Peptides against a protein of PDB entry 4CIC. Designs and how they scored, part 175

Target 1, 148 residues: chain A of PDB entry 4CIC
Amino acid sequence: KVSTKGHYGVQAMFDLAQHFGEGPVSLKSIAERQGLSEPYLEQLIAVLRKAGLVKSVRGAQGGYILAREPRDIKVGDIIRVLEGPIAPVESVSQDDPEHSLKFDFSVTKSVWEKVKKSIEEVLDSITLADMLKDAEEAQMAQGYMYYI
Target 2, 147 residues: chain B of PDB entry 4CIC
Amino acid sequence: KVSTKGHYGVQAMFDLAQHFGEGPVSLKSIAERQGLSEPYLEQLIAVLRKAGLVKSVRGAQGGYILAREPRDIKVGDIIRVLEGPIAPVESVSQDDPEHSLKFDFSVTKSVWEKVKKSIEEVLDSITLADMLKDAEEAQMAQGYMYY

## One batch from the design tools (peptide; made by RFdiffusion4, then SolubleMPNN)

Design b2_p25_3_s3 (from b2_p25_3, 14 letters changed)
Fold by OpenDDE base, seed 5:
Structure b2_p25_3_s3 (fold): chain B 148 residues (1-148), chain C 147 residues (1-147), chain A 25 residues (1-25)
Amino acid sequence: as target 1 above (148 residues)
Amino acid sequence: as target 2 above (147 residues)
Amino acid sequence: MIPKNRFINPLPDEEYLKFPLEAMP
C-alpha cells in the first residue's frame, strides 16, 4: 500500500508538473488545489526538495518548481524518496530481533518479491509527463461529452 | 500492504498444500513447521474455513485439509479472503469520512488502479501448485550443490 | 534451536506488511 505520504506526495508533484514552465508555485496554492493541509505539504516538499525532485525559488514570486522536467520524474522516484526503499514486508517489531519475521520460508518470500518487482515496474513506467497526458485526454473527453 | 495475516495465511495454506492427499493435518503440526503461534493459526484457519478454502476433518486423525486442489487456489484468493479487496493505497482514517482521501484527482487514482491491477495479476497468476513446484525445484537445486 | 516461547505469544494486532507499493527499492 502507498502511504498517505506517498499519495499526497504524488498529488503535489503532479500539481507542480501542471504548472511546469509557468514559474514558481506557492505551497498555499498547491494546498488549496489539491485539498491538502499546508503544514503537511510543507513536510512533503521539504523531503522532495532534499531529494532534488523540487527546487525552492526565493523572492516575491517565490515558491517551488520541479527540479527536472516532468518526463524525467517517475512516480517510482517520488515514492522511493517519500517512503524509502519500498519494503515488501514490514517486519513491524524492529525492536525485537527474535520476533523479526524471519522470512525463513523461501517460497513465500519469492511470492512477495514477485509482487514487489511488479509494482516497481509499474511505478517506474509512469512519469509525471504521462500523468499530464492522461489529464489532458480526460479533459478532452469531458469536453466532447458536453458538445454531444 | 499484505498484512502479517496475509503472509501467515499464505504460509499455512502452503503447508496444507505440501500435505495435500496425505489426509488431515493438525493445527499444532502446521504451527510447529511454519513457526506460527497455534492460537493465531486457529484464527487464520477459521477465516479460511469460512471462505471455503480449507475443510475441517473430525475424528482421532482430525485436522484440516485444503478444500480444493493446490492448482485451484490462487495466492490472490487467499489474500482476498484474509485482507479483503486488494487496496493500492491505505485509506488512513476509516473513521473520518471527511478526511477520507477523496481520490478526487482522477489521474492519481488511475496510477493507483494500475498498481492494484498489477498486484492482482501477479497474485492471481500464482497458485499453491506453482509454489509447490518452486519448492521442489529449490530443493533439487540445493541437492545438486552438495554433490 | 527454535526458542520454545514462540508458541505462546499471539502475534500483535494486524500490523500491515508494507506491501505492495511499499515494496519498491
Scores: peptide ipSAE 0.038, ipTM 0.777, DockQ to the pose 0.035; fails the geometry check
Fold by OpenDDE base, seed 3:
Structure b2_p25_3_s3 (fold): chain B 148 residues (1-148), chain C 147 residues (1-147), chain A 25 residues (1-25)
Amino acid sequence: as target 1 above (148 residues)
Amino acid sequence: as target 2 above (147 residues)
Amino acid sequence: MIPKNRFINPLPDEEYLKFPLEAMP
């Protein structure tokens, strides 16, 4: 599962992508636009910053910017930073060794590996630039519907 | 996430597929082979039976069988029965309307819809018959490594 | 001014996407 952390992380990164080249964006403004709590966003941004996806800009117009161009940030990169490796099955916690006869049934494992690979391929095929383009196309399509 | 329920459900259904045509299999035997608790397996089988993927056979040799041929059961069918629709994002429960400014950000939603579609396509492309074939091929490959 | 001592509130209960990804424990 992509957690809410992954979901909101992608949303916050997309907001930063929309403002890419306009200078630093305040966490408050991102939180307001994206419907996130500022404290929660501070935590997400701290992780994303540590991973080198976001930069903090200091000063009176301080805030955050993307550390790379939107085309150079995949959705998969954001998810891996926030959630770690995409894993298809909840590993039953190793804590009860007696009942964890994880019969690592090779065939069922292969099914989940195929699912994992498919998710990774999708998330690695989508950049923040692709998301920007999709948003622009969606806005244009809405604009055309109001003029008809 | 495919829950433990989905994972073990696929495993139990695969065990029944391996025994398809041999008659009814006891829950105990499935539980033993698959490393599942019998009570947990009973719950899984009850759901799978209600969904028409498994049949109960009565008698001294009573147990469970697949309700359809392995080729007619997709992994996606099993997962949908056990977990419901494959949803890429847990919808925050509708219970708190105030904080659910789910800015249903159309673009982020579209990313998750693409992920969902990809998962569905994979799971719907794999039948229990495909899994049986993969198991046979894996056993044959192991057999060739021991010779 | 990044205020120094903001209690990092624990991330609200992470809702997970219902697609096959490992639960982190």
Scores: peptide ipSAE 0.034, ipTM 0.768, DockQ to the pose 0.083; fails the geometry check
Fold by OpenDDE base, seed 4:
Structure b2_p25_3_s3 (fold): chain B 148 residues (1-148), chain C 147 residues (1-147), chain A 25 residues (1-25)
Amino acid sequence: as target 1 above (148 residues)
Amino acid sequence: as target 2 above (147 residues)
Amino acid sequence: MIPKNRFINPLPDEEYLKFPLEAMP
């Protein structure tokens, strides 16, 4: 499940990527720009910080920065930190051992494992730098539509 | 996450595929084989029937059959019927028009659309016939480990 | 005076993104 947590986590990390190299960004400013609750964002940032994707800077201009360059942070890395391992189906199999039609379970499980792998491949193929580039391209395209 | 509904729906359809050509299967027998609640399975089968993936047969040997051959039913078809369109994110954007950070929303949305497309491609590449074949191959492989 | 149940807005139940992102943890 990319929860709202995963979704908002990617938004917050993308906001930090847009400001990468400009210094620390306050949680308040991220929350305002991303339309997020500041307390909710604080929880997300705490997890991302603990995982070493974000750094806190202290001082009058304190806040948060990306701990790595945008090109070195995959969307998949953010999702794994916030959601844990991308698992397609929680194995219902732990609670009722008796009706374990082991075989049918294995075939259906293989379908979901293929889906999982496909999601991981997509999310690991997209960096915050790729998202920045896509944003710049979209902004330029909109700019051209206003001048025509 | 494939919901438990999608997961169990694929299991129930796979059970019907295993019995394809043998005649109607009772919901009770599917529920027992798949470890499903019969009332829950009845709800799933009702949706699948309405979508034309399953047929009900009446009579003393009544039950359910696949409405099409296993090769003509994709896993993606089952999931779309049970879950609706594979949507990566419900657009939170309908409720608060004022904070239209339209641009940032578009880039993050594009990530989820790529994920959606990838999942659709996988699920549309797998038929119930492919699952039957994988089951047969796995059964043969287990048989060879016992000998 | 019945104390006003402050509906603490439950943190929106982690609205898991609908399938397949919703249904995959």
Scores: peptide ipSAE 0.032, ipTM 0.765, DockQ to the pose 0.060; fails the geometry check
Fold by OpenDDE base, seed 2:
Structure b2_p25_3_s3 (fold): chain B 148 residues (1-148), chain C 147 residues (1-147), chain A 25 residues (1-25)
Amino acid sequence: as target 1 above (148 residues)
Amino acid sequence: as target 2 above (147 residues)
Amino acid sequence: MIPKNRFINPLPDEEYLKFPLEAMP
């Protein structure tokens, strides 16, 4: 599962993508649009900024912008920054070296590695630009539904 | 994410698959082979049994068996039983229905739905029989490294 | 006074194994 941190981080990054090219957005405005507490968003943005996904702009019209174009930011990049490496299983401590446990553990580990790889492939296949496109398509579809 | 419950549940089910056709195995023997506490395994097995993935056998040689052949049990079936539906994001409570949040929420939701679908496809593509085969192949590879 | 055996359900805290295996219930 993506943590609440990963989820809200993707929302905040998507909000910044929607405003990309319009200049810096305030954390307050992002928080209001995304239903996030401003203090929580400050923590997320601090991590994203440190990772170089977001830039802070200073001044009266200061705020935050994406550090890269939406097409150059994968959802996987955001998740790796916020949650760390997509790790399948925490290594249950290799306590007892002697028993058949090592072999069974290797097979179950391979299952989780396959899951990990699949998630990474999906998250690395989706950019913020893809999300923007999906949003536009959804808005068009909804607009057509009101005119029918 | 697969919980410790899902992980250990798959291990316990895999142990039962390795002994499939040999008769019932005791929880104690599974616990020893899988490095699980017996009380924890009892809880896992109770859930798996209730879901019809495991059968209990009574008697002096009593214990547990797979309720289906290893080829008929997907890893996805085990995970769904132990963890419930594969949900990529905890449902943040749909608290505030009114704001523009619905639309942005829909797009982010679609990302997580794609992740969910991908996880489901992987977990539903792997059976306990596939895991047994992978185990045999790994054992052969290790055996050839020692001779 | 029968001591209420608090069944501390010794389920170890479901240590959610890290993503993608952490917090999937």
Scores: peptide ipSAE 0.034, ipTM 0.770, DockQ to the pose 0.029; fails the geometry check

Design b2_p25_3_s4 (from b2_p25_3, 13 letters changed)
Fold by OpenDDE base, seed 3:
Structure b2_p25_3_s4 (fold): chain B 148 residues (1-148), chain C 147 residues (1-147), chain A 25 residues (1-25)
Amino acid sequence: as target 1 above (148 residues)
Amino acid sequence: as target 2 above (147 residues)
Amino acid sequence: MIPKNKFIPSLPDEEYLKFPLEAMP
């Protein structure tokens, strides 16, 4: 499950990708466009900045920019920064060490490893540049629907 | 993330697949072999039975069997029964309709739909029969390491 | 002296968007 953190993180990074090359974007403007709380976005951006995916620009026109080109940021990179390693099964059992799901069941583990690999392959195949292209194509398709 | 329910459900269904054709298996024996609590397994089996993936056999030698052959049960079928539709992002917000994550963000939704599709394809490509074969191959490989 | 107790607001209970493969407790 992608957490709300992962979801909003991808959304915020995509907003920064749409403004890439236009200069720094304020957190307020991102929050308003993406329907995020500004305090929550500030926390996300702090993590993303620490990971080197975004840069803060200081000054009167200060804000945030992508630290790399949209083509050099995978969705998988964003998710790994925000959520850590993509795990297909979280052992809930922090609380009951006796029922530590030592899923030593090699076959069941293999199923979840296949799922993990599949998720990683998908998320690592999608860049912010791919998302920008998909958005442009969707906007053009809407434009064509208004002209037909 | 597969819930503990999905994980244990696949494990219990695999145990029943290993005993397919041998007759009814008691919940106690499944619980013991799989390291599950019997009360938890009873709840899982009740759901799986209602979905028609397992059958209860009554009598002195009563227990549970797979309702279909292992080749006719996908891992995806088990997960859908136990967890519902494979959703990459569930909005937790039943309670706050205003912060209903109307992720009307079409592009972000498309990313999660691609992830969903990939998970579904994997889970629907694996049957209990495939898992049985993988277990047999693993056991043979261990046997060859001991000889 | 900037007061120390900036409550880092605990991230609101991360509504774990149920991805099918995370066991939420």
Scores: peptide ipSAE 0.031, ipTM 0.756, DockQ to the pose 0.087; fails the geometry check
Fold by OpenDDE base, seed 2:
Structure b2_p25_3_s4 (fold): chain B 148 residues (1-148), chain C 147 residues (1-147), chain A 25 residues (1-25)
Amino acid sequence: as target 1 above (148 residues)
Amino acid sequence: as target 2 above (147 residues)
Amino acid sequence: MIPKNKFIPSLPDEEYLKFPLEAMP
């Protein structure tokens, strides 16, 4: 499962993408819009800021902005920052000496590596700009259903 | 995460695939070869048996066999049996009424659905027969490094 | 005699293997 941390991190980054170019957004406003506790969001934003995905703006209109354009932030970048490397199966280092065990382990490991690669490819193929576009398309589709 | 359950379940099923056609394999022998506790393996095998992936053979040479050929068992079938449906994110059912939240939720959900689909496609593309072939190829490659 | 709750041996804490496997249930 994408951790709750990864999921909410992507939501918070997407909220910042929706407001990109409008100036700094308060953590309170992000928390309210995303249904997150403000203290939890503070922890997420601290990690994202340290990774250089988010910038803190100081002043009377202080808050957070994306550190780069939505098109330059992949979902995979957000997940790697929050969850670490998309690690296949934690190799339970069964240093089990039997050659058969090592081999079976290698074959099962290859399955999980294929899964890993596939997930990385998907998450690295989706930017915050792609998510914004999908959002606009869904709004237009909903708007069209209300005009009929 | 593929749970430890999913991982060890695939290992146990692969062990049974390696012995397919040789007759029933004891849980003890699988546990020893796969580095699993026998009680833990009993629980895994009980689930796999209930799902019809494994058969119990009774008698003096009692044990377990694959219920179907290795080519007819996908890794995805094993994972779905042990872990349930591949769900990339637990949908926190935020019945949050605000339309914006529902929308943002829908977009983020679509990302996770794409991830889910990708995982399913990979796991459904790999059979126990493919794993056996990969095993044979790796043994040949290792054998060649020792000659 | 209340039947003793058979300790269903708690499956050892299902160590969820790190993402991407963590993105699976």
Scores: peptide ipSAE 0.032, ipTM 0.762, DockQ to the pose 0.022; fails the geometry check
Fold by OpenDDE base, seed 1:
Structure b2_p25_3_s4 (fold): chain B 148 residues (1-148), chain C 147 residues (1-147), chain A 25 residues (1-25)
Amino acid sequence: as target 1 above (148 residues)
Amino acid sequence: as target 2 above (147 residues)
Amino acid sequence: MIPKNKFIPSLPDEEYLKFPLEAMP
């Protein structure tokens, strides 16, 4: 389950990818287009910037840009930055000593590791460039449906 | 995400799989072996029973058994029963109307659908019988390391 | 005899296993 943070982070990064090469995009414009609150987007962008996925441009035409080309940013990179390592099982916090997972049965752990690996493979197989292409194909398909 | 409920549900079902053919297993014994609270396990077993994955046996030798053979129970079946449909992104609860996902952009949705499909494929590819085999192989490997 | 509403204790905070995918509530 991708967190809201991961979901909206991917949306914000995709918006920046759609405007890649057009110059800096304002947070306000991203928030408006993506249906995000500007304060929430500011928090996301701060994390993404710190991770080097986004750059801030200063000045009258200031805003944000992707730090890399869309083809060089995987969805998995965005998720890892926003949510941390793709962990299948959070270690049950040490705070309930009675529910010490004494039997972290290697077998059940292996199931979750397989799930983790599968998620990582999918997210690492999708770039922002792939998402741009999918969006263009979807728009073309809609355009053809209006001309018929 | 697999919830703690899903995780412990799979553990409890795996314990029942290890004892498949030995007769009914008490909740107490499952709880002790799996490190689960008995009240929590009772809730899990109630859901699993209602879904027809577990049967209750009454009497002095009463307890629980798998309702099907371990090979006929996928991990995905257990997870779907305990957590519902495998959703990659839960819908933001309607309680914050301002964060209405107005632009469920088809493209971002498609990413999460790909993730969902991948999770489903993995969980549907693993049976309790596969888990039993993996446990036996792990025990054999440990046994060989001690000799 | 008022049936005692067995307070089903709220499941302890569903510690969602941190898959990268958080279950939204």
Scores: peptide ipSAE 0.032, ipTM 0.754, DockQ to the pose 0.029; fails the geometry check
Fold by OpenDDE base, seed 4:
Structure b2_p25_3_s4 (fold): chain B 148 residues (1-148), chain C 147 residues (1-147), chain A 25 residues (1-25)
Amino acid sequence: as target 1 above (148 residues)
Amino acid sequence: as target 2 above (147 residues)
Amino acid sequence: MIPKNKFIPSLPDEEYLKFPLEAMP
């Protein structure tokens, strides 16, 4: 599962990317814009901050910012921080000594490794900058539909 | 995560593929070879049978067989039967009326759709026949390491 | 002794995504 945690984590990071260069954003404002509970977002941001993807800014205009430029943050980086390693199957290391079981396990494992690699390649190919660009393109396309 | 259900379902289907053409295989023998509980395997096989991936054979030599040749069963077909549609994110259809939320939702949704498509392409590219071939190749490679 | 699947208390709203992502912890 990209858990709800991974999903909302990507949303929160995307919100911070949209405001990158504008200064610190409050958790309250992110929560309101993204339809998230503020307490839940606080937990997500704490993990993302500890991983060095987000910085906390103190003061009257305090809040959170991306720790790196949007082009330097992959969706895969966010997911790995929130979910851990992308593992398609938990290794049921059944120490079953029979050679046949180990073999069948190896072939089945190779299927899941291919799935894992495919997911990683996709998530590592998408940056927050790519998401910002897709957002701008979609907004322009909608703007053109209202003027016709 | 492939659910335990999807994982064990692929294992059980692969076991049936290894015995394809040899006649019906008992659930007990599959459970023993795959390290599965027989009651759990019975539930999996019931779903796979209802979906037409497995056939039940009655009689003294009764059991289960693949309903199609191993080349005609994709891993993706097994997973769709057991797990339903491959959805990387449940559509939190928050009917949030605000245009900004819909937009951010659309961009985030596109990420998950790309992931979904990639997973489907991989799982639909692998048949039980491909798995059998990979098994034979691995067994040959191990045989060459012992000589 | 069946290892207690440590239910990390998922928030009640933690919809787990379906396979293959569903079973990813």
Scores: peptide ipSAE 0.029, ipTM 0.763, DockQ to the pose 0.066; fails the geometry check

